# Designs tried in a protein design run: peptides against a protein of PDB entry 5YCA. Part 26

Target 1, 132 residues: chain A of PDB entry 5YCA
Amino acid sequence: RSLPAERNPLYKDDTLDHTPLIPKCRAQVIEFPDGPATFVRLKCTNPESKVPHFLMRMAKDSSISATSMFRSAFPKATQEEEDLEMRWIRDNLNPIEDKRVAGLWVPPADALALAKDYSMTPFINALLEASS

## One batch from the design tools (peptide; aimed at target 1 R41)

Design b2_p16_8_s2 (made by RFdiffusion4, then SolubleMPNN; from b2_p16_8, 7 letters changed)
Fold by OpenDDE base, seed 5:
Structure b2_p16_8_s2 (fold): chain B 132 residues (1-132), chain A 16 residues (1-16)
Amino acid sequence: as target 1 above (132 residues)
Amino acid sequence: SALDEELAASGTALLP
């Protein structure tokens, strides 16, 4: 498949050690009508533009927001490019749509597959290993 | 809040 041409320079090296990123993750309990749920987030700042995006994990089942990954990796992508990638994910991976939160969420194995495609492996490993 | 706006921009807005 085709991905957007320009990638966030934060992700120029997919081989870096992920462990320094683990303590940068933050857990938050959010109240919903059917009860509380914990989310873990990692702030990822583009070193050139200084624009941040938050990568997100549901603590309980370790689902990762594919939408947040895409938007962080490809800051200049159009909505059409995002829609095409989300359709690819629906057709080729095992995503879920949660009624409590926006975006498309994927299990850990799928998140790591996307991380390889987007050159985000250290950041997704850190997000998955962070405490909640 | 500022955090809510950042979550929305990241594609993970909380839904009512």
Scores: peptide ipSAE 0.445, ipTM 0.903, DockQ to the pose 0.832
OpenDDE base, seeds 1, 2, 3, 4: peptide ipSAE 0.427, 0.443, 0.435, 0.435; ipTM 0.897, 0.903, 0.899, 0.901

Design b2_p16_8_s3 (made by RFdiffusion4, then SolubleMPNN; from b2_p16_8, 6 letters changed)
Fold by OpenDDE base, seed 1:
Structure b2_p16_8_s3 (fold): chain B 132 residues (1-132), chain A 16 residues (1-16)
Amino acid sequence: as target 1 above (132 residues)
Amino acid sequence: SELDKELAESGTEILP
């Protein structure tokens, strides 16, 4: 598959220690008709454009928003490029559908695979290890 | 809220 040409400079080094990012995550409990659910988010700001994106995890099963990862990693991507990648994820990984949330979500192992592709490994590790 | 807007833009809008 082809990924967008320009990547968020925040992710220029995939080998950085993730532990300093852990305390930057924030948990939020949201009430749904079926009961409460906790989400963990990590604010990721593009150091050049100063535009933030939030990466997000469902606390209970550690599902990660692949959509948020893509949008954060590729700030200049077109909707067509996003749709193409989301289709690839559907065809090649194990996404879940949840009516409570927008976008495409994947289990932790898939998230880490995407993180490697997008050069986001420290950020996804931190998001997965953060308390909820 | 501003947070809700940013979450939506991030593709992670929560739909209670």
Scores: peptide ipSAE 0.589, ipTM 0.934, DockQ to the pose 0.753
OpenDDE base, seeds 2, 3, 4, 5: peptide ipSAE 0.587, 0.588, 0.587, 0.586; ipTM 0.933, 0.933, 0.933, 0.933

Design b2_p16_8_s4 (made by RFdiffusion4, then SolubleMPNN; from b2_p16_8, 8 letters changed)
Fold by OpenDDE base, seed 4:
Structure b2_p16_8_s4 (fold): chain B 132 residues (1-132), chain A 16 residues (1-16)
Amino acid sequence: as target 1 above (132 residues)
Amino acid sequence: SELDKELEESGTGILP
């Protein structure tokens, strides 16, 4: 597959210690028709554009929004590039279906695989280890 | 809210 050429400079170093990012995560309870669910989010701001994106985890099963990862990693990606990557994820990983939320969500192991591809490993590790 | 907008832009919007 072909990923977008330009990546968010926030993710220039995939080898950094993730532990300082853990306390920056925030848990949020959201009410749904079938009951409440807790999500954990991490605000990631592009240091050049100053545009923030939120990485998102479903607390209960630790599913991660692959869509949020892609949009944060590739701020200048086209919709066509996003669609291509989401199709690749569907074909090669193990996305879940949740009618309550938008985007494509994947289990922790898949999220870490994507994180390696997107150079986001510290951020995804922090998101996964944060308390809810 | 602004938070809701940011979540939508991040691809994590809550569906009705």
Scores: peptide ipSAE 0.195, ipTM 0.824, DockQ to the pose 0.819
OpenDDE base, seeds 1, 2, 3, 5: peptide ipSAE 0.181, 0.170, 0.189, 0.193; ipTM 0.817, 0.811, 0.820, 0.823

## One batch from the design tools (peptide; aimed at target 1 F32 K99 R100 A102)

Design b2_p17_3 (made by RFdiffusion4)
Pose (drawn by RFdiffusion4):
Structure b2_p17_3 (pose): chain A 132 residues (1-132), chain P 17 residues (1-17)
Amino acid sequence: as target 1 above (132 residues)
Amino acid sequence: SELEEEMKEAGVEPLPL
């Protein structure tokens, strides 16, 4: 599939061990109407533009926001490119919708498949292994 | 809030229920 032409330079090496990234993750409880949910997040900063994005994980089922991954991976992505990629995820992977949080959420295996596509493997590895 | 904006930028903002 086509992907946005440019990638976040933070992701120029998919093979680095992830041990140092785990302590950078944070668990956070967020109140909703029914009620609290726990997330794990990792702040990822583009080393060139210094623009940050958060990678998100739901602690209950370890679902990963594919939307958060995409937005972190491709700085100049158009809305059309994002729409195309979310459609591809729906058609080829196993996402879930949560009424409470927007975006496409995928199980760990699907998150890792996408991580390889986006060259984000060490970061997703760290997000998945972090304490909740 | 700051957290809501961060979640919005990540594409995972709370939705009304």

Design b2_p17_3_s1 (made by RFdiffusion4, then SolubleMPNN; from b2_p17_3, 5 letters changed)
Fold by OpenDDE base, seed 1:
Structure b2_p17_3_s1 (fold): chain B 132 residues (1-132), chain A 17 residues (1-17)
Amino acid sequence: as target 1 above (132 residues)
Amino acid sequence: SELEEEMKASGVERKPV
């Protein structure tokens, strides 16, 4: 597959210690028609553009939004590039489509696989370890 | 809300009822 050429400079180093990011995560209960659900989120700000994106985890089953990962990692990606990657995820990983929230959500192992591809491993590790 | 906008921007917008 072909990932977008330009990556968020926040993710220039995939080898950084993730532990300082853990306390930056925030848990929040969100109300939905079928009841409340807790999400954990991590604000990731592009150091050049100053544009933030949030990485999202479902607290209950630790599913991570692959869509949020992609949009954070590739801020200049076209819709076509996003669609192509989401198709790849459907074909190669184990995503779910949630009834409450949009995007593709993947289990922790898949999230870490994507994190490696997107050079954002510390951020996903922190998101997974954060309390809810 | 701020949360709603954050979710939408991140591609995890609430699905309509």
Scores: peptide ipSAE 0.621, ipTM 0.932, DockQ to the pose 0.926
OpenDDE base, seeds 2, 3, 4, 5: peptide ipSAE 0.621, 0.616, 0.618, 0.619; ipTM 0.931, 0.931, 0.931, 0.931; seed 2 fails the geometry check

Design b2_p17_3_s2 (made by RFdiffusion4, then SolubleMPNN; from b2_p17_3, 6 letters changed)
Fold by OpenDDE base, seed 1:
Structure b2_p17_3_s2 (fold): chain B 132 residues (1-132), chain A 17 residues (1-17)
Amino acid sequence: as target 1 above (132 residues)
Amino acid sequence: SELEKEMEESGVGRLPV
């Protein structure tokens, strides 16, 4: 597969310590038609453009939004590039379908695999370790 | 809500009720 050429400079170093990011995560309960669910989110601001994206985790099963990861990692990606990557995820990983939320969500192990590809490992580790 | 707004901005959103 071909990932977008330009990556968010926030993710220039995949080897950084994730610990300082843990307290930056926030949890919140949101109501859905079938009941409440808790999400954990981490604000990730592009240091150049100053545009934020929020990485998202479902607290209960630790599913991570692959869509949020992709959009944060590749701020100039085209819709075609996103669609291609989401299809790759469907074909190669184990995404889940949650009819309450949009985007493609993946289990923790898959999220960490994507994090390596996107150079986001510290951020995903922090998101997974944060309390809810 | 704040979370809903954050989700939308990130390309993730709560589906309509």
Scores: peptide ipSAE 0.355, ipTM 0.869, DockQ to the pose 0.708
OpenDDE base, seeds 2, 3, 4, 5: peptide ipSAE 0.338, 0.321, 0.334, 0.345; ipTM 0.863, 0.857, 0.861, 0.867

Design b2_p17_3_s3 (made by RFdiffusion4, then SolubleMPNN; from b2_p17_3, 7 letters changed)
Fold by OpenDDE base, seed 5:
Structure b2_p17_3_s3 (fold): chain B 132 residues (1-132), chain A 17 residues (1-17)
Amino acid sequence: as target 1 above (132 residues)
Amino acid sequence: SELDEELAASGVERLPV
């Protein structure tokens, strides 16, 4: 598959220690029509543009939003590029389409596979290890 | 809402009923 050419400079080094990022994660209860659900989020600010994105994990089953990962990693990606990647994920990984929220959500192992591809491993490790 | 702004920044949106 073809990933976008420009990547968020925040993710320039995939080998960094993830542990300092763990306490930066925050749990939040989100209200839905069928009841509350807890999410863990990690604020990721592009050091160049200063635009923040939030990486998102469902606390209950540890599913991580592949959509949030992609949009954070590739700030200049077109909608077509995103659609192609989401189709690849659907065809090659094990995503869940939650009825309450948009995007593709993937289990931890798949999230780490994507993290390697997007150079986001420290951030996804931190998000997975954070308390909820 | 502030929550919706954070979700939007994540690429996650609450779907309507």
Scores: peptide ipSAE 0.231, ipTM 0.806, DockQ to the pose 0.779
OpenDDE base, seeds 1, 2, 3, 4: peptide ipSAE 0.223, 0.221, 0.221, 0.221; ipTM 0.784, 0.804, 0.803, 0.805; seed 2 fails the geometry check

Design b2_p17_3_s4 (made by RFdiffusion4, then SolubleMPNN; from b2_p17_3, 6 letters changed)
Fold by OpenDDE base, seed 5:
Structure b2_p17_3_s4 (fold): chain B 132 residues (1-132), chain A 17 residues (1-17)
Amino acid sequence: as target 1 above (132 residues)
Amino acid sequence: SELEKELEESGVGPLPV
């Protein structure tokens, strides 16, 4: 598949130690019509544009938002590029459709596979290891 | 809230009812 050409400079080094990022994660309870659900989020700020994006994990089943990963990794991607990647994920990985939240969510193993592709492994490792 | 806006921009906000 084809990924966008420009990547967030925050992810220039996929080999960094992830442990310092763990305490930066925050748990958040979000209210839904059918009840509350806890998420873990990690604020990722593009060092050039200063625009933040939140990487998100569902606390209960550790699903990770692939959409948040993509948008953080590729800040100049078009909607068409995002749609193509999400379709690739649907066809090649094991996404979970949650009607309560936006975006495409994937299990931890798939998230780590995407993290490798997007050069954001330390951030996903931290997000997965953080307490909720 | 501002946080909710950031979540929406990140593509992970709650879907409207």
Scores: peptide ipSAE 0.318, ipTM 0.849, DockQ to the pose 0.840
OpenDDE base, seeds 1, 2, 3, 4: peptide ipSAE 0.167, 0.305, 0.308, 0.309; ipTM 0.755, 0.846, 0.846, 0.847

Design b2_p17_4 (made by RFdiffusion4)
Pose (drawn by RFdiffusion4):
Structure b2_p17_4 (pose): chain A 132 residues (1-132), chain P 17 residues (1-17)
Amino acid sequence: as target 1 above (132 residues)
Amino acid sequence: TEDELLAEITFELFNED
């Protein structure tokens, strides 16, 4: 499939061990109407533009926001490119919708498949292994 | 509405420290 032409330079090496990234993750409880949910997040900063994005994980089922991954991976992505990619995820992987949080959420295996596609493997590995 | 509240929570979850 086509993907946005440019990638976040933070992701120029998919093979680095992820041990140093785990302690950078944070668990956070967020209140919703019914009520609290726990998330794990990793702040990822583009080393060139310095623009940060959060990678998100739901602690209950370890679902990963594929939307957060995409937005972190491709700085100049158009809305059309994002829409195309979310459609591809729906058609080829196993996402879930949560009424409470927007975006496409995928199980760990699907998140890792996408991480290979986006060259984000060490970061998703760290997000998945971090304490909740 | 509940939907507006959830949109705000989502925004903050993905964008704020």

Design b2_p17_4_s1 (made by RFdiffusion4, then SolubleMPNN; from b2_p17_4, 8 letters changed)
Fold by OpenDDE base, seed 3:
Structure b2_p17_4_s1 (fold): chain B 132 residues (1-132), chain A 17 residues (1-17)
Amino acid sequence: as target 1 above (132 residues)
Amino acid sequence: SLDDLLAAISEALFTED
């Protein structure tokens, strides 16, 4: 597959220690028609554009939003490029189905595989280890 | 706060609307 050419400079080094990022995560309770659910968020700011994006985890089963990962990693990606990557994820990984939330969500092991591809490993490790 | 506003915007990924 072909990923977008320009990547968020925040992710220039995939080998950095993730532990300082853990306390930066925040839990948030969201109300849905069938009851509340807790999510964990990590604010990621592009050091050049200063535009923030939030990486997101469902607290209960640790599913990660692949859509949020892609949009943070590739700030200049087109909608067509995003659609192609989401199709690849559907065909090659194990996304979950949750009608309550938008975007494509994947289990922890798949999230770490994507993190390697997007050079986001420290950030996804921190998101997965944070308390809810 | 600005962070609260950004968090609310981020919730757009929690709804299909």
Scores: peptide ipSAE 0.037, ipTM 0.664, DockQ to the pose 0.084
OpenDDE base, seeds 1, 2, 4, 5: peptide ipSAE 0.035, 0.036, 0.035, 0.037; ipTM 0.659, 0.674, 0.660, 0.672

Design b2_p17_4_s2 (made by RFdiffusion4, then SolubleMPNN; from b2_p17_4, 7 letters changed)
Fold by OpenDDE base, seed 1:
Structure b2_p17_4_s2 (fold): chain B 132 residues (1-132), chain A 17 residues (1-17)
Amino acid sequence: as target 1 above (132 residues)
Amino acid sequence: SLEELLEEISYQLFNED
């Protein structure tokens, strides 16, 4: 696969210590038709454009939104590039279908694999380790 | 869409750093 050429400068160093990011995560209860569910989110602001994106985790099973990861990592990506990556994820990883939420969600191990590809490892580690 | 979901979530109040 081919990832977009330009990446969010927030993710320029994949080797940074993730622990300072843990307290920046926030848990939030969201109401759905079948009942409440808790999410953990991490606000990630592009230091150049100042545009924020939220990385999202379902608290219960630690599923991570791959779509949120991609959009945060590649702010100038086209819709076609996103669609191509989401198809790759469907074909190569283990996405979870949840009719309650939009986007493509993946289990923790897959999220960390994507994080390596997107240079987001500290942020995903923090999101997974944060309390809910 | 995901944007709509995230927008809804972001509008809910919580303390930011």
Scores: peptide ipSAE 0.038, ipTM 0.681, DockQ to the pose 0.167
OpenDDE base, seeds 2, 3, 4, 5: peptide ipSAE 0.030, 0.030, 0.036, 0.030; ipTM 0.640, 0.624, 0.676, 0.629

Design b2_p17_4_s3 (made by RFdiffusion4, then SolubleMPNN; from b2_p17_4, 7 letters changed)
Fold by OpenDDE base, seed 3:
Structure b2_p17_4_s3 (fold): chain B 132 residues (1-132), chain A 17 residues (1-17)
Amino acid sequence: as target 1 above (132 residues)
Amino acid sequence: SLEELLAEISEKLFTED
């Protein structure tokens, strides 16, 4: 597959220690028709453009939004490039189906595989370890 | 819903594929 050429400079070093990012995560309870669910969010700001994106995890089963990861990593990606990557994820990883939320969500192991591809490993490790 | 909440706080929304 072909990933977008330009990546968010926030993710220039995939080897950084993730532990300082853990306390920056925030838990939030959201009410749905079938009951409440807790999400964990991490605010990631592009240091050049100053545009923020939120990485998101479902607290209960630790599913991560692949959509949020892609949009944060590739701020200049076209809709066609995003559609191509989401199709690749459906064909090669193990995304879950949740009618309550938009986007494509994947289990922790798949999220870490994507994090390696997108150079986001410290941020995904922190998101997975944060309390809810 | 999650989408409604994000809209309320004027943050970027997820969209379906």
Scores: peptide ipSAE 0.036, ipTM 0.665, DockQ to the pose 0.135
OpenDDE base, seeds 1, 2, 4, 5: peptide ipSAE 0.030, 0.031, 0.029, 0.033; ipTM 0.627, 0.637, 0.623, 0.646

Design b2_p17_4_s4 (made by RFdiffusion4, then SolubleMPNN; from b2_p17_4, 7 letters changed)
Fold by OpenDDE base, seed 1:
Structure b2_p17_4_s4 (fold): chain B 132 residues (1-132), chain A 17 residues (1-17)
Amino acid sequence: as target 1 above (132 residues)
Amino acid sequence: SLEDLLAEISYKLFNED
């Protein structure tokens, strides 16, 4: 598959130690029609544009928003490029069906696979290890 | 939308960096 050419410079090094990012994560309980759910988020600011994006994890099963990952990694991606990637994820990974939340969510193993593709491994490791 | 959800979560957080 093809990914957007320009990537967020925040993710220039996929080998960084993730430990310092763990305390940057924040947990929050959100109320949904069927009850409360806890999320863990990590604020990721593009050092060039200064535009922030939030990486999101469902605390209960550690599902991670692939859509948020893509949008953070590829700030200049077109809607078509996003749609193509989301279709690839649906066809090749194991996305979770959750009517409560928008975007495409994937289990931890898939999130780490995407993180490797997007050069976001330290950030996803931190998000997965953070307490809720 | 996802953006709306993320915004909602952000506004409800107790503290931020």
Scores: peptide ipSAE 0.057, ipTM 0.695, DockQ to the pose 0.167
OpenDDE base, seeds 2, 3, 4, 5: peptide ipSAE 0.033, 0.035, 0.032, 0.055; ipTM 0.667, 0.671, 0.651, 0.690; seed 5 fails the geometry check

Design b2_p17_5 (made by RFdiffusion4)
Pose (drawn by RFdiffusion4):
Structure b2_p17_5 (pose): chain A 132 residues (1-132), chain P 17 residues (1-17)
Amino acid sequence: as target 1 above (132 residues)
Amino acid sequence: SDEELAEHYFEKLATEE
């Protein structure tokens, strides 16, 4: 599949061990109407533009926001490119919708498949292994 | 709406520390 032409330089090496990234993750409880949910997040900063994005994980089922991954991976992505990619995920992987939180959320195996596609493996590895 | 509330929480998680 086509993907946005440019990638976040933070992701120039998909093979680095992820041990140092785990302590950078944070668990956070967020209140919703019914009620609290726990998330694990990793702040990822583009080393060139310095623009940050959060990678997000739901602690209950370890679902990963594929939307958050995409938005971190591709700085100049158009809305059309994002729409195309979310459609591809729906058609080829196993996402979930949560009424409470927007975006496409995928199980760990699917998150890792996308991480390989986006060259984000060490970061997703760290997000998945972090304490909740 | 439910959609606006879901977007609110998404953006809260995506942008705030």

Design b2_p17_5_s1 (made by RFdiffusion4, then SolubleMPNN; from b2_p17_5, 8 letters changed)
Fold by OpenDDE base, seed 3:
Formats: sequence, C-alpha cells, structure tokens
Structure b2_p17_5_s1 (fold): chain B 132 residues (1-132), chain A 17 residues (1-17)
Amino acid sequence: as target 1 above (132 residues)
Amino acid sequence: SDKELAEENFRRLMEED
C-alpha cells in the first residue's frame, strides 16, 4: 500500500526508548449510557508545527485507535488518503468499530504492526504499558 | 444521533481540555 508522503517529524527515530513516555500517559473516565469506560491518552506534539494530537487506548481490552495513530503520523494527509488506509486496515487486520467512540480500533498486536509502518513504536509501547 | 455522539466522543478524546 501507499502511505502519505509527509510524516510527523516527531517519529523520525523508531528505535528510541519508550519508558520515559509511560508516565506522560493519562487516564480518563467517560460515562456512557451502558456504564463508564476508561481511556488512556498520550499527548504527541509535532515539533515543527507545534500542533498536538492524542493517541488513545481503551483501558479494558487495550484496543488502540488506528485513526488517532494515522492522524498523528500524517498530519497533512487528505481525507481520501485516510479512507484508503482505513480500508486497508479493515481488509488486512482485525479492527472493531465501537458504538461509543468513532474510528477504527485495533488490538495490541495490530497496533504494533501499524506502529512499525508509521515509525511510532516507542509511543505505542508506552501507551500499552501505561496504568489506567 | 448515536453516530453524532460517537463522533463527538472521538473529538473529545483527541482534544486537550
């Protein structure tokens, strides 16, 4: 597949130690009609544009928002490019579409596969290891 | 609608308060 040409310079080095990022994650409880759910979020700021994006994990089953990953990794991507990548994820990975929060959510193994493709492995490892 | 609420929740989680 073809990914967008310009990537967030925050992810220039996929080999960085992830452990310093773990304490930067924050848990948030959201109330839904069928009960509360906890999400873990990590703030990722583009060092060039200074625009922040949040990566997010469902605490209970560790599902990661693939949509949040893509938008952070490729801040100048078109809607068409995002749609193509989301279709690829549907066809090749194991995403779910949660009724409570929009976007595609993928299990940890799939999230790490995407992280490798997007050069953001340290950030996904930290998000997965953070407490909720 | 349910869809609009799901999209609102996504935006909320993607934004700093």
Scores: peptide ipSAE 0.659, ipTM 0.931, DockQ to the pose 0.849
OpenDDE base, seeds 1, 2, 4, 5: peptide ipSAE 0.659, 0.654, 0.655, 0.654; ipTM 0.931, 0.930, 0.930, 0.930; seed 1 fails the geometry check

Design b2_p17_5_s2 (made by RFdiffusion4, then SolubleMPNN; from b2_p17_5, 7 letters changed)
Fold by OpenDDE base, seed 2:
Structure b2_p17_5_s2 (fold): chain B 132 residues (1-132), chain A 17 residues (1-17)
Amino acid sequence: as target 1 above (132 residues)
Amino acid sequence: SAEELAQANFERLETED
């Protein structure tokens, strides 16, 4: 597959220590029709545009929003590029469909695979290790 | 959605934490 050419400079180094990012994560309980669910969030700010994106994890099963990852990693991506990547994820990984939440969510192993592709490994590791 | 709610309330939650 072909990923967007320009990547968020926040993710210039995939080998950084993720430990400092863990305490930056925040848990939030969100009410849904079938009951409350806890999410873990990590605010990721593009150092050039200063636009933040929030990486999201479902606390219970550690599913990660691939959509949020993509949008954070590729701030100038077109809708077509996003659609193409989401389709690739559906075809090649193991996404879950949860009607309670928007976007495409993937299990931890898939999230880490995407993180490698997007150069976001420290951020996803931190998000996965953060307490809820 | 969860993402929208989380993003909208994140700054408030950070302050309260």
Scores: peptide ipSAE 0.097, ipTM 0.740, DockQ to the pose 0.132
OpenDDE base, seeds 1, 3, 4, 5: peptide ipSAE 0.037, 0.050, 0.054, 0.035; ipTM 0.700, 0.716, 0.725, 0.679

Design b2_p17_5_s3 (made by RFdiffusion4, then SolubleMPNN; from b2_p17_5, 10 letters changed)
Fold by OpenDDE base, seed 2:
Structure b2_p17_5_s3 (fold): chain B 132 residues (1-132), chain A 17 residues (1-17)
Amino acid sequence: as target 1 above (132 residues)
Amino acid sequence: SAADYAEAVFRKLEEED
């Protein structure tokens, strides 16, 4: 598959230590019709544009929002490019289907696979290790 | 709709508190 040409410069180095990012994560409780659920978020700011994006994890099963990852990694991507990638994820990975939340969510292993593709490994590791 | 609700929740997760 083809990913967008321009990537968020925040993710220029996929090999950085993720430990400092862990305490930057924040838990958030969201109310759903069937009860509350906790999410963990990590604020990722594009150092050039100064636009932040939040990476998101479901606390209970550690599912990660692939949508949030893509939008953070590729800030200039078109909707068509996003749709193409989300379709690829559906076809090649193991996304969950949770009608309570929007976007495409994937299990930790898939998130880390995407993280490698998007050069976001430290950030996803931190998000997965953060307390909820 | 369920889709609208899901989108709204997702948006809340994307926004800073």
Scores: peptide ipSAE 0.148, ipTM 0.771, DockQ to the pose 0.832
OpenDDE base, seeds 1, 3, 4, 5: peptide ipSAE 0.063, 0.050, 0.118, 0.105; ipTM 0.697, 0.687, 0.753, 0.743

Design b2_p17_5_s4 (made by RFdiffusion4, then SolubleMPNN; from b2_p17_5, 10 letters changed)
Fold by OpenDDE base, seed 3:
Structure b2_p17_5_s4 (fold): chain B 132 residues (1-132), chain A 17 residues (1-17)
Amino acid sequence: as target 1 above (132 residues)
Amino acid sequence: SAMEEAQRNFNRLAEED
């Protein structure tokens, strides 16, 4: 697969200690037709453009939004590039089906594999370790 | 360096209220 050429400068170094980011995560209860569900969010701001994106985790099963990761990592990606990556994830990883939420969601192990590809490992580790 | 800049950006995020 071919990932977009330009990456968010926030993710230049994949080896940083993730622990300072844990307290930056925030839990949120969202109401759905079939009942409430808790999510954990981490606000990530592009240091050049100053545009924020939220990384998202479902608290119950620790599923991570691959869509949120991709959009944060690749600020100049086209819709075609996103569609191509989401198709690759469907074909090669283990995404879950949840009719309540938009985007493609993956289990923790798959999220960490994507994090390595996108140079986001500290951010995903923090998101996974945060309390809900 | 690139690593130092990345660390500064990371710290800014970690230190924000």
Scores: peptide ipSAE 0.295, ipTM 0.839, DockQ to the pose 0.026
OpenDDE base, seeds 1, 2, 4, 5: peptide ipSAE 0.055, 0.312, 0.053, 0.297; ipTM 0.659, 0.848, 0.650, 0.842; seeds 1, 2, 4, 5 fail the geometry check

Design b2_p17_6 (made by RFdiffusion4)
Pose (drawn by RFdiffusion4):
Structure b2_p17_6 (pose): chain A 132 residues (1-132), chain P 17 residues (1-17)
Amino acid sequence: as target 1 above (132 residues)
Amino acid sequence: SEEDELLEEISFKLFNE
């Protein structure tokens, strides 16, 4: 599939061990109407533009926001490119919708498949292994 | 409708703050 032409330079090496990234993750409880949910997040900063994005994980089922991954991976992505990629995820992987949080959320195996596509493997590995 | 607006705000903060 086509992907946005440019990638976040933070992701120029998919093979680095992820041990140092785990302690950078944070667990956070967020209140919803019914009620609290726990998330794990990793702040990822583009080393060139210095623009940050959060990678998100739901602690209950370890679902990963594929939307968060995409937005962190491709700085100049158009809305059309994002829409195309979310449609591809729906058609080829196993996402879930949560009424409470927007975006496409995928199980760990699907998150890792996308991480390989986006060259984000060490970061998703760290997010998946971090304490909740 | 009001609940949906609240969830959009929570989502916005969740991904950006």

